# Designs tried in a protein design run: peptides against a protein of PDB entry 3JWR. Part 334

Target 1, 323 residues: chain A of PDB entry 3JWR
Amino acid sequence: TRELQSLAAAVVPSAQTLKITDFSFSDFELSDLETALCTIRMFTDLNLVQNFQMKHEVLCRWILSVKKNYRKNVAYHNWRHAFNTAQCMFAALKAGKIQNKLTDLEILALLIAALSHDLDHRGVNNSYIQRSEHPLAQLYCHSIMEHHHFDQCLMILNSPGNQILSGLSIEEYKTTLKIIKQAILATDLALYIKRRGEFFELIRKNQFNLEDPHQKELFLAMLMTACDLSAITKPWPIQQRIAELVATEFFDQGDRERKELNIEPTDLMNREKKNKIPSMQVGFIDAICLQLYEALTHVSEDCFPLLDGCRKNRQKWQALAEQ
Target 2, 298 residues: chain A of PDB entry 3JWR as posed
Amino acid sequence: TRELQSLAAAVVPSAQTLKITDFSFSDFELSDLETALCTIRMFTDLNLVQNFQMKHEVLCRWILSVKKNYRKNVAYHNWRHAFNTAQCMFAALKAGKIQNKLTDLEILALLIAALSHDLDHRGVNNSYIQRSEHPLAQLYCHSIMEHHHFDQCLMILNSPGNQILSGLSIEEYKTTLKIIKQAILATDLALYIKRRGEFFELIRKNQFNLEDPHQKELFLAMLMTACDLSAITKPWPIQQRIAELVATEFWEQGDQVGFIDFVCTQLYEALTHVSEDCFPLLDGCRKNRQKWQALAEQ

## One batch from the design tools (peptide; made by RFdiffusion4, then SolubleMPNN)

Design b2_p26_6_s4 (from b2_p26_6, 10 letters changed)
Fold by OpenDDE base, seed 2:
Structure b2_p26_6_s4 (fold): chain B 323 residues (1-323), chain A 26 residues (1-26)
Amino acid sequence: as target 1 above (323 residues)
Amino acid sequence: MEKLRQEGLEFALSFLTEEDRKEVLA
């Protein structure tokens, strides 16, 4: 395609020029082409292209395929969300120095997972999928959408001309797919809430050890969630704009819940209760976000900007809630 | 503050299937 030719022929700017190592990164000013160029730079600077012998054209095609398989009519869970998740992962690996704690296969899997973790998202949560008796709810009882996202990820990876993992051995391939699946499934808040207590306790007791395979898996899951939720850590102007996108998608679901299911939506998904957004954001930060970024910072102190950003945004939301 | 935290948790739980909510709260 013309798009592929343009991407494959383009000069890829440095990570410094693209500012993709910054935790404060914003994609708002970037074109789709520029987001693809950023993605190429992430793979290159993590040595994934060289170490796994990726062909440039295949990588370009894969990136465009991933982007194409996000829906344009979804306000938040689209390509830009996936791209920002991957950028946060890249920043955590580089600036946060987590790269030194992981294997190349783990890094490869995490980056693919971050880009793929919401593929074909429909702008509704698992509760809605279940309650609407969607066909996907018949296939999966747990983490319905996350299983679907992984299925889409696997489909793309196996599509002709998109096989970025073709340079891996059979064992490396199996390992990578296992980690990708675990990482995508980890973005289900159900699994996060279920597992986070173990992670926090290990950190609290100073018993956390990445050499333990179970703890490594747990850490990768927590890291994925930290990147998935990283919008809450962004500078306030960026945070506000992203919060509007999230609210739009939630209100769209709420409208559908009323129309299709004849139920009153929860407050955050109720278009009539916009005034509750600030207080609910404070509650969400306290219940879900703060402890995660605190624990991540204990693993790597260079991830502090994520924690600091989260704390600052909590203060901003609290100030709005008090008005 | 505890009330807000609880509401935030309830909101997060609302994303889940009923079965997953039960498992998380068990």
Scores: peptide ipSAE 0.563, ipTM 0.940, DockQ to the pose 0.819
Fold by OpenDDE base, seed 1:
Structure b2_p26_6_s4 (fold): chain B 323 residues (1-323), chain A 26 residues (1-26)
Amino acid sequence: as target 1 above (323 residues)
Amino acid sequence: MEKLRQEGLEFALSFLTEEDRKEVLA
């Protein structure tokens, strides 16, 4: 396609020029082409292209295929969300110095997972999928959408001309797919809530050990969630704008819940309760976000900007809640 | 503060399937 030709022929700017190592990064000013260029730079600077012998054209095609399989009519869970998740992963690996703690296969898997973790998202959560008796709810009992996202990821990886993993051995391929699946599934808040206590306790007791395979898997899951939720860590002007996108999507679901299911939506998904957003954001930060970024910062102190951003935004939301 | 945290947790749980909510709360 013309888009593929343009991407494949384009000069890829440095990570410094693109500012993709910054935890404060914003994609608002970037074109779709520029987001694809940023993605190429992430693969290159993480040494994934070289180490796994990726062909440039195949990587470009894969990126465009991933982007194409996000819906444009979804306010938040679209390509830009996936891209920002991947950028946060990149920043955590580079600026946060987590790269040195992981294998090349783990890094490869995490980057693919970050870009792929919400493929074909419909702008509704698992509760809605179940309540609406969607066909996917018959296939999966747990983490319904996350299983679907992984299925889409696998489909793309196996599509002609998109096989970015063709340079891997059979064993490396199997390992990579296992980690990708685990990472995508980890973005289900159910699994996060279920597993986070073990992670926090290991950190608290100073018993956390990445050489233990189980603890490694646990860490990768927590890191994935930290990147998926990273909008809460952004500078306040960026946070506010992203919060508007999230609210738009939640309100759209709430409207559908009323119309299609005859259910009163929860407060955050109720368009009539916009005034509760600040207090609910404080609650969400305290219940879900703060301890995660605290624990992550204990693993790597260079991840502190994520924690600092989360704390600052909590204060901003609290101030709005008090008005 | 604890009330807000609890409300935030309840909101997070609202994303889950009924079966997943049961498992998390068990």
Scores: peptide ipSAE 0.561, ipTM 0.940, DockQ to the pose 0.826
Fold by OpenDDE base, seed 5:
Structure b2_p26_6_s4 (fold): chain B 323 residues (1-323), chain A 26 residues (1-26)
Amino acid sequence: as target 1 above (323 residues)
Amino acid sequence: MEKLRQEGLEFALSFLTEEDRKEVLA
């Protein structure tokens, strides 16, 4: 395609030029082509292209395939969300110095997972999928959408001309897919809430050890969630804009819940209760976000900007809630 | 503040399937 030709022929700017190592990164000003270029740079600077002998054209095609399998009519859970999740992962690996704690296969898997973790997202949560009796709810009882996202990821990876993992041995390939699956599934808040207590306790007791395979898996899951939720850490002007996108998508679901399911939506999905957004954001930060970024910062102090951003935004939302 | 935290948790739980909510709250 013309798009592929343009991407494959383009000079990829440095990570410094693209600012993709910054935790404060914003994609708002970037074209779709520029987001693809950023993605190439992430793979390159993490040495994934070299170490796993990726063909440039295949990588370009894969990126474009991933991008096209996000829906454009979804306000928040679209390509830009996936891209921002991957960028946060990249920043955490580089600026946060987590790269030195992980294997190349784990890094490969995390980056692929970050980009793929919401493939074909429909702008509704698992509760809606279940309540609407969607066909996907018949296939999966737990983490419905996350299983679907992984299925889409696997489909793309196995598509002709998109096989970025063809340079891996059979064992490496199997390992990578296992980690990708675990990482994508970890973005289900159900699994996060279920598992985070173990992670926080290990940190609190100073017993956290990445050399333990179980703890490694746990850490990768927490890291994925931290990147997935990283919008809450962004500078306030960026945070506000992203919060509007999230609210739009939630209100769309709430409207559908009323219309299609004849139920009253929860407060954050209720368009009539938009005045509760600030207080709900404070609650969400306290319940879900703060401890995660505190724990992550404990693992790597260089991840502090995420925690600092989260704290600052909590203050901003609290101030709005008091008005 | 605790009330807000509880509301935030309830909101997060609302995203889950009924079965997942049951497992998380067990």
Scores: peptide ipSAE 0.565, ipTM 0.941, DockQ to the pose 0.816
Fold by OpenDDE base, seed 3:
Structure b2_p26_6_s4 (fold): chain B 323 residues (1-323), chain A 26 residues (1-26)
Amino acid sequence: as target 1 above (323 residues)
Amino acid sequence: MEKLRQEGLEFALSFLTEEDRKEVLA
């Protein structure tokens, strides 16, 4: 395609030029082509292209395929969300110095997972999928959409001309897919809430050890969630804009819940309760986000900007809630 | 503040399937 030709022939700017090592990164001013270029840079600078002998054209095609398999009519859970998740992962690996704590296969898996973790997202949560008796709810009882996202990820990875993992051995391929699956599933808040207590306890007791395979898996899951939720850490103007996208999508679901399911939506998905957004953001930060970024910062102090951003945005939301 | 945190948790839980909510709360 012309798009592929353009991308494959383009000069890829440095990570510094693209600012993709910054935790404060924003994609708002970037074209789709530029997001693809950023993604190429992430793979290159993490040594994934070299270490796993990726063909440039195949990587370009894969990126475009991933982008294509996000829906354009979904306000938040689209390519830009996946791209921002991957960028946060890249920043955490580079600026946050987590790269030094992980294997190349883990890094490869995390980056693929970050880009793929919401593939074909429909703008509704698992509760809606279940309550609407969607066909996917018959296939999976737990983490319904996350299983679907992984299925989509696998489909793309196995599609002709998109096989970025063709340079891996059979064992490396199996390991990578396992980690990708675990990482995508980890973005289900259910699994995060279920597992985070163990992670926080290990950190609190100074018993956290990445050389332990179980703890490594746990960390990768927590890191994925930290990147998935990283919008909450962004500078306030960026946070506000993203929060509006999230609210739009939630309100769309709420409208569908009323119309299709004849149920009153929860407050955050209720278009009539916009005034509750600030207080609910504070609650979400306190319940879900703060401890995660505190723990992540404990693992790597260079991740502090994520925690600092989260704290600052909590203050901003609190101030709005008090008005 | 604790009330808000609880509401935030409940909101997060509302994303989940009924079965997942039960498992998380067990």
Scores: peptide ipSAE 0.566, ipTM 0.941, DockQ to the pose 0.825

Design b2_p26_7_s1 (from b2_p26_7, 15 letters changed)
Fold by OpenDDE base, seed 2:
Structure b2_p26_7_s1 (fold): chain B 323 residues (1-323), chain A 26 residues (1-26)
Amino acid sequence: as target 1 above (323 residues)
Amino acid sequence: ERSLLELLAAETDPAERGRLLAIAYE
């Protein structure tokens, strides 16, 4: 395609020029082409292209395929969300120094997972899918959409001309896919809530050890969640704008719940209760976000900007909640 | 749990493959 030709021939700016190592990064000013260029730079600077012998054209095609398989009519869970998740992962790996703690296969898997973790998202949560008796709910009992996201990821990776993992051995390929699957499934916030206690307890007791395979898997899951939720850490103007996108998508779901399911939506999904957004954001930060970024900062102190951003935004939301 | 793609790979019946694809893309 013309798009592929344009991307493949384009000069890829440095990570410094693109500012993709910054935790404060915003994609608002970037074109779709520029987001693809940023993605190429992430793969290159993490040494993934070199270490796994990726063909440039294949990587470009894969990126465009991933982007294409996000829906345009979804307010938040679209390509830009996936891109921002991947950028946060890149920043955590580079600026946050987490790269030094992981294998090349783990880094490869995390970046692919971050970009792919919400593929074909429909703008509704697992609860809606289940309650609507959607056909996907017949395939999976829990984490319905996350299983679907992984299936979409696997489909793209195996599509002609998109096989960025063709340079891997069979063993490396299997390991990478396992980690990708675990990472995507870990983005189900219900699973985060279920598992986070073990992670926090290991940190509290100073028993956390990345050499333990189970603890490694747990850490990768927590890191994925930290990147997936990273909008909460952004400078206030960026955070506010993203919060509006999230609210839009949630209200759209609430409207569908009324129309299609004949139910009253929860406050989070209820357009009529938009005035509760600030207090709900404070509650979300306190219940979900703060402890995660505290624990992540304990693992790597260079991740402090995420924690600091989260704390600052809590203050901003609290001030709005008091008005 | 088996993925949708694993189910598709194992399914040889065209009608059932079509059903599985419909589930994925509706």
Scores: peptide ipSAE 0.009, ipTM 0.517, DockQ to the pose 0.018
Fold by OpenDDE base, seed 3:
Structure b2_p26_7_s1 (fold): chain B 323 residues (1-323), chain A 26 residues (1-26)
Amino acid sequence: as target 1 above (323 residues)
Amino acid sequence: ERSLLELLAAETDPAERGRLLAIAYE
């Protein structure tokens, strides 16, 4: 395609030029081509292209295939969300110095997972899918969409001309796919809630050890969530705009719940409760976000900008809630 | 697609899932 030709022939700017190492990064001004260029740079600067012998054209095709398999009619859970998740992962690995704590296979898996974690998202949560008796709900009992996202990820990875993992040994391939699956599944907030207590306790007791395989897996899950939710850490103008996209998607679901399921939506999904957004954001930050970024900062102090951003946005949302 | 998804859902080994997909899209 013309898009592939343009991408493959383009000079990829440096990470510094693209500002993709910044936790404050915004994609709002970027074209789709520029987001793809950024993604190439992430793979390159994490040494993934070299270490796993990725062909440039194959990587370009894979990126474009991933982008293509996000829906354009979904307000938030689209390519830009996946791209921003991956960018936060990249920033956490580089600027946050998490790269030095992980293997190359783990880094490879995390980046692929970040880009792929919401593939073919339909703009509705697992609860809606379950209640609507969607065919996907018959395949999986828990984390329905996350299993679907992983299936889509595998489909793309194994599609002709998209096999970015072809340079891996069979053992590396197995390991990578295992980690990708775990990472994508970890983006189910229900699983986050279930597992976070163990992570926080290990941190609190100063017993956290990444050399322990179980704790490593736990950390990767927490890191995925931290990147997935990273919109809450962005500078206020960016945070506010992203929150509007999230609200739009949630309200669209709520509208469908009323129309299709004859159910009164929760406040989070209820367009009529728009005035509660600031207080709900404060609640979300307190219940879900703060402890995670605190714990992550304890693992690596260079991740502090995520925590600081989250705290600042809490104050902004609180101020709006008091008006 | 559903048939493939069902087969994939039954396969818990990520590597085998990958191989199945590779065959399906060859």
Scores: peptide ipSAE 0.027, ipTM 0.637, DockQ to the pose 0.019; fails the geometry check
Fold by OpenDDE base, seed 5:
Structure b2_p26_7_s1 (fold): chain B 323 residues (1-323), chain A 26 residues (1-26)
Amino acid sequence: as target 1 above (323 residues)
Amino acid sequence: ERSLLELLAAETDPAERGRLLAIAYE
């Protein structure tokens, strides 16, 4: 395609030029092509292209395929969300110094997972999928959409001309897919809530050890969640705009819940209760985000900008909630 | 989400339940 040719022929700017190492990064001003260029740079600067002998054209095609398999009519859970998740992962790996704590396969898996973790998202949550009796709800008992996202990821990875993992040994391939699956599934916040206590307790007791395979897996899951939720850490103007996108998508679901399921939506998804957004954001930060970024910062102090951003946005949302 | 819904079901505070639901979708 012309798009592929343009991408493959383009000079990829440095990570510094693209600012993709910054935790404060915003994609709002970027074209789709520029987001793809950023993605290439992430793979390159993490040494993934070299270490796993990725062909440039194959990588470009894969990126475009991933992007294409996000829906454009979804307000928040689209390519830009996946891209921002991956960018936060990249920033955490580089600026946050987490790269030094992980294997190349883990890094490869995390980056692929971040980009892929919401593939074909419909702008509705698992609860809606379940209540609507969607066919996917019959395939999977829990983490319905996350399983679907992984299935989409696997489909793309195995598609002709998209096989960015073709340079891996059989064992490396198996390991990578396992980690990708675990990472994508970890983005189910239900699983996060179930598992986070173990992670926080290990941190609290100073028993956290990345050399332990179980703890490594747990850490990768927490890191994925931290990147997935990273919008809450962004500079306030960016945070507000993203919150509007999230609210739009939730309200769209709420409208569908009324129309299609004949149910009253929860406050979060009720457009008539948009005045509660600030207080709900404070609650979200307190219940989910703060402890995660605190724990992540404990693992790597260079991740502090995520925690600091989260704290600052809590203050901003609290101020709005008091008006 | 089902597990989160279970947690949400266990949460009796509507505001906290709302926050947990919000979390499930972010």
Scores: peptide ipSAE 0.020, ipTM 0.499, DockQ to the pose 0.238; fails the geometry check
Fold by OpenDDE base, seed 1:
Structure b2_p26_7_s1 (fold): chain B 323 residues (1-323), chain A 26 residues (1-26)
Amino acid sequence: as target 1 above (323 residues)
Amino acid sequence: ERSLLELLAAETDPAERGRLLAIAYE
């Protein structure tokens, strides 16, 4: 395609020029082409292209395929969300120095998972899918959408001309797919809530050990969630803009719940309760976000900007809640 | 649990494959 030709022929700017190592990064000013260029740079600077012998054209095609399989009519869970999740992963690996704690296969899997974790998202949560009796709810009992996202990821990886993993051995391929699946499934907040207690306790007791395979898997899951929720850590103007996108999507779901299911939406998805957004954001930060970024900072102190950003935004939301 | 992709890979009937694809994109 013309888009592929343009991307494949383009000079890829440095990570410094693109500012993709910054935890404060914003994609608002970037074109779709520039987001694809940033993605190429992430793969290159993590040595994934070289170590796994990726063909440039295949990588470009894969990136464009992933981007194409996000819906444009979804306010928040679109390509830009996936791209920002991957950028936060990249920043955590580089600036946060987590790269030194992981294998090349784990890094490869995490980057693919971050870009793919919401593929074909429809702007509704698992609860809506269950209550609407969607056919996907019959295939999966838990983490319905996350299983679907992984299926989409696997489909793209196996599509002609998109096989970025063709340079891997059979064992490396199996390992990579296992980690990708675990990482995508970990983005279900219900699973996060179930597993986080074990992680926090290991950190609290100073017993956390990445050489333990189970603890490694647990850490990768927590890292994925930390990147997926990273909008809460952004500079306040960026945080506000993203919160508006999230609210738009949630209100759209709430409107559909009323119309299609004859259900009164929760406050989070109720358009009539916009004034509760600040207090709900404070509650979300306290219940879900703060402990995660605290624990991540204990694993790597260089991840502190994520924690600091989260704390600053809590203060801003609290101030709005008091008005 | 079987993935949707595994179901698609196992299904040889074109009409049923179409149905499964429709489920994926509803």
Scores: peptide ipSAE 0.015, ipTM 0.514, DockQ to the pose 0.018

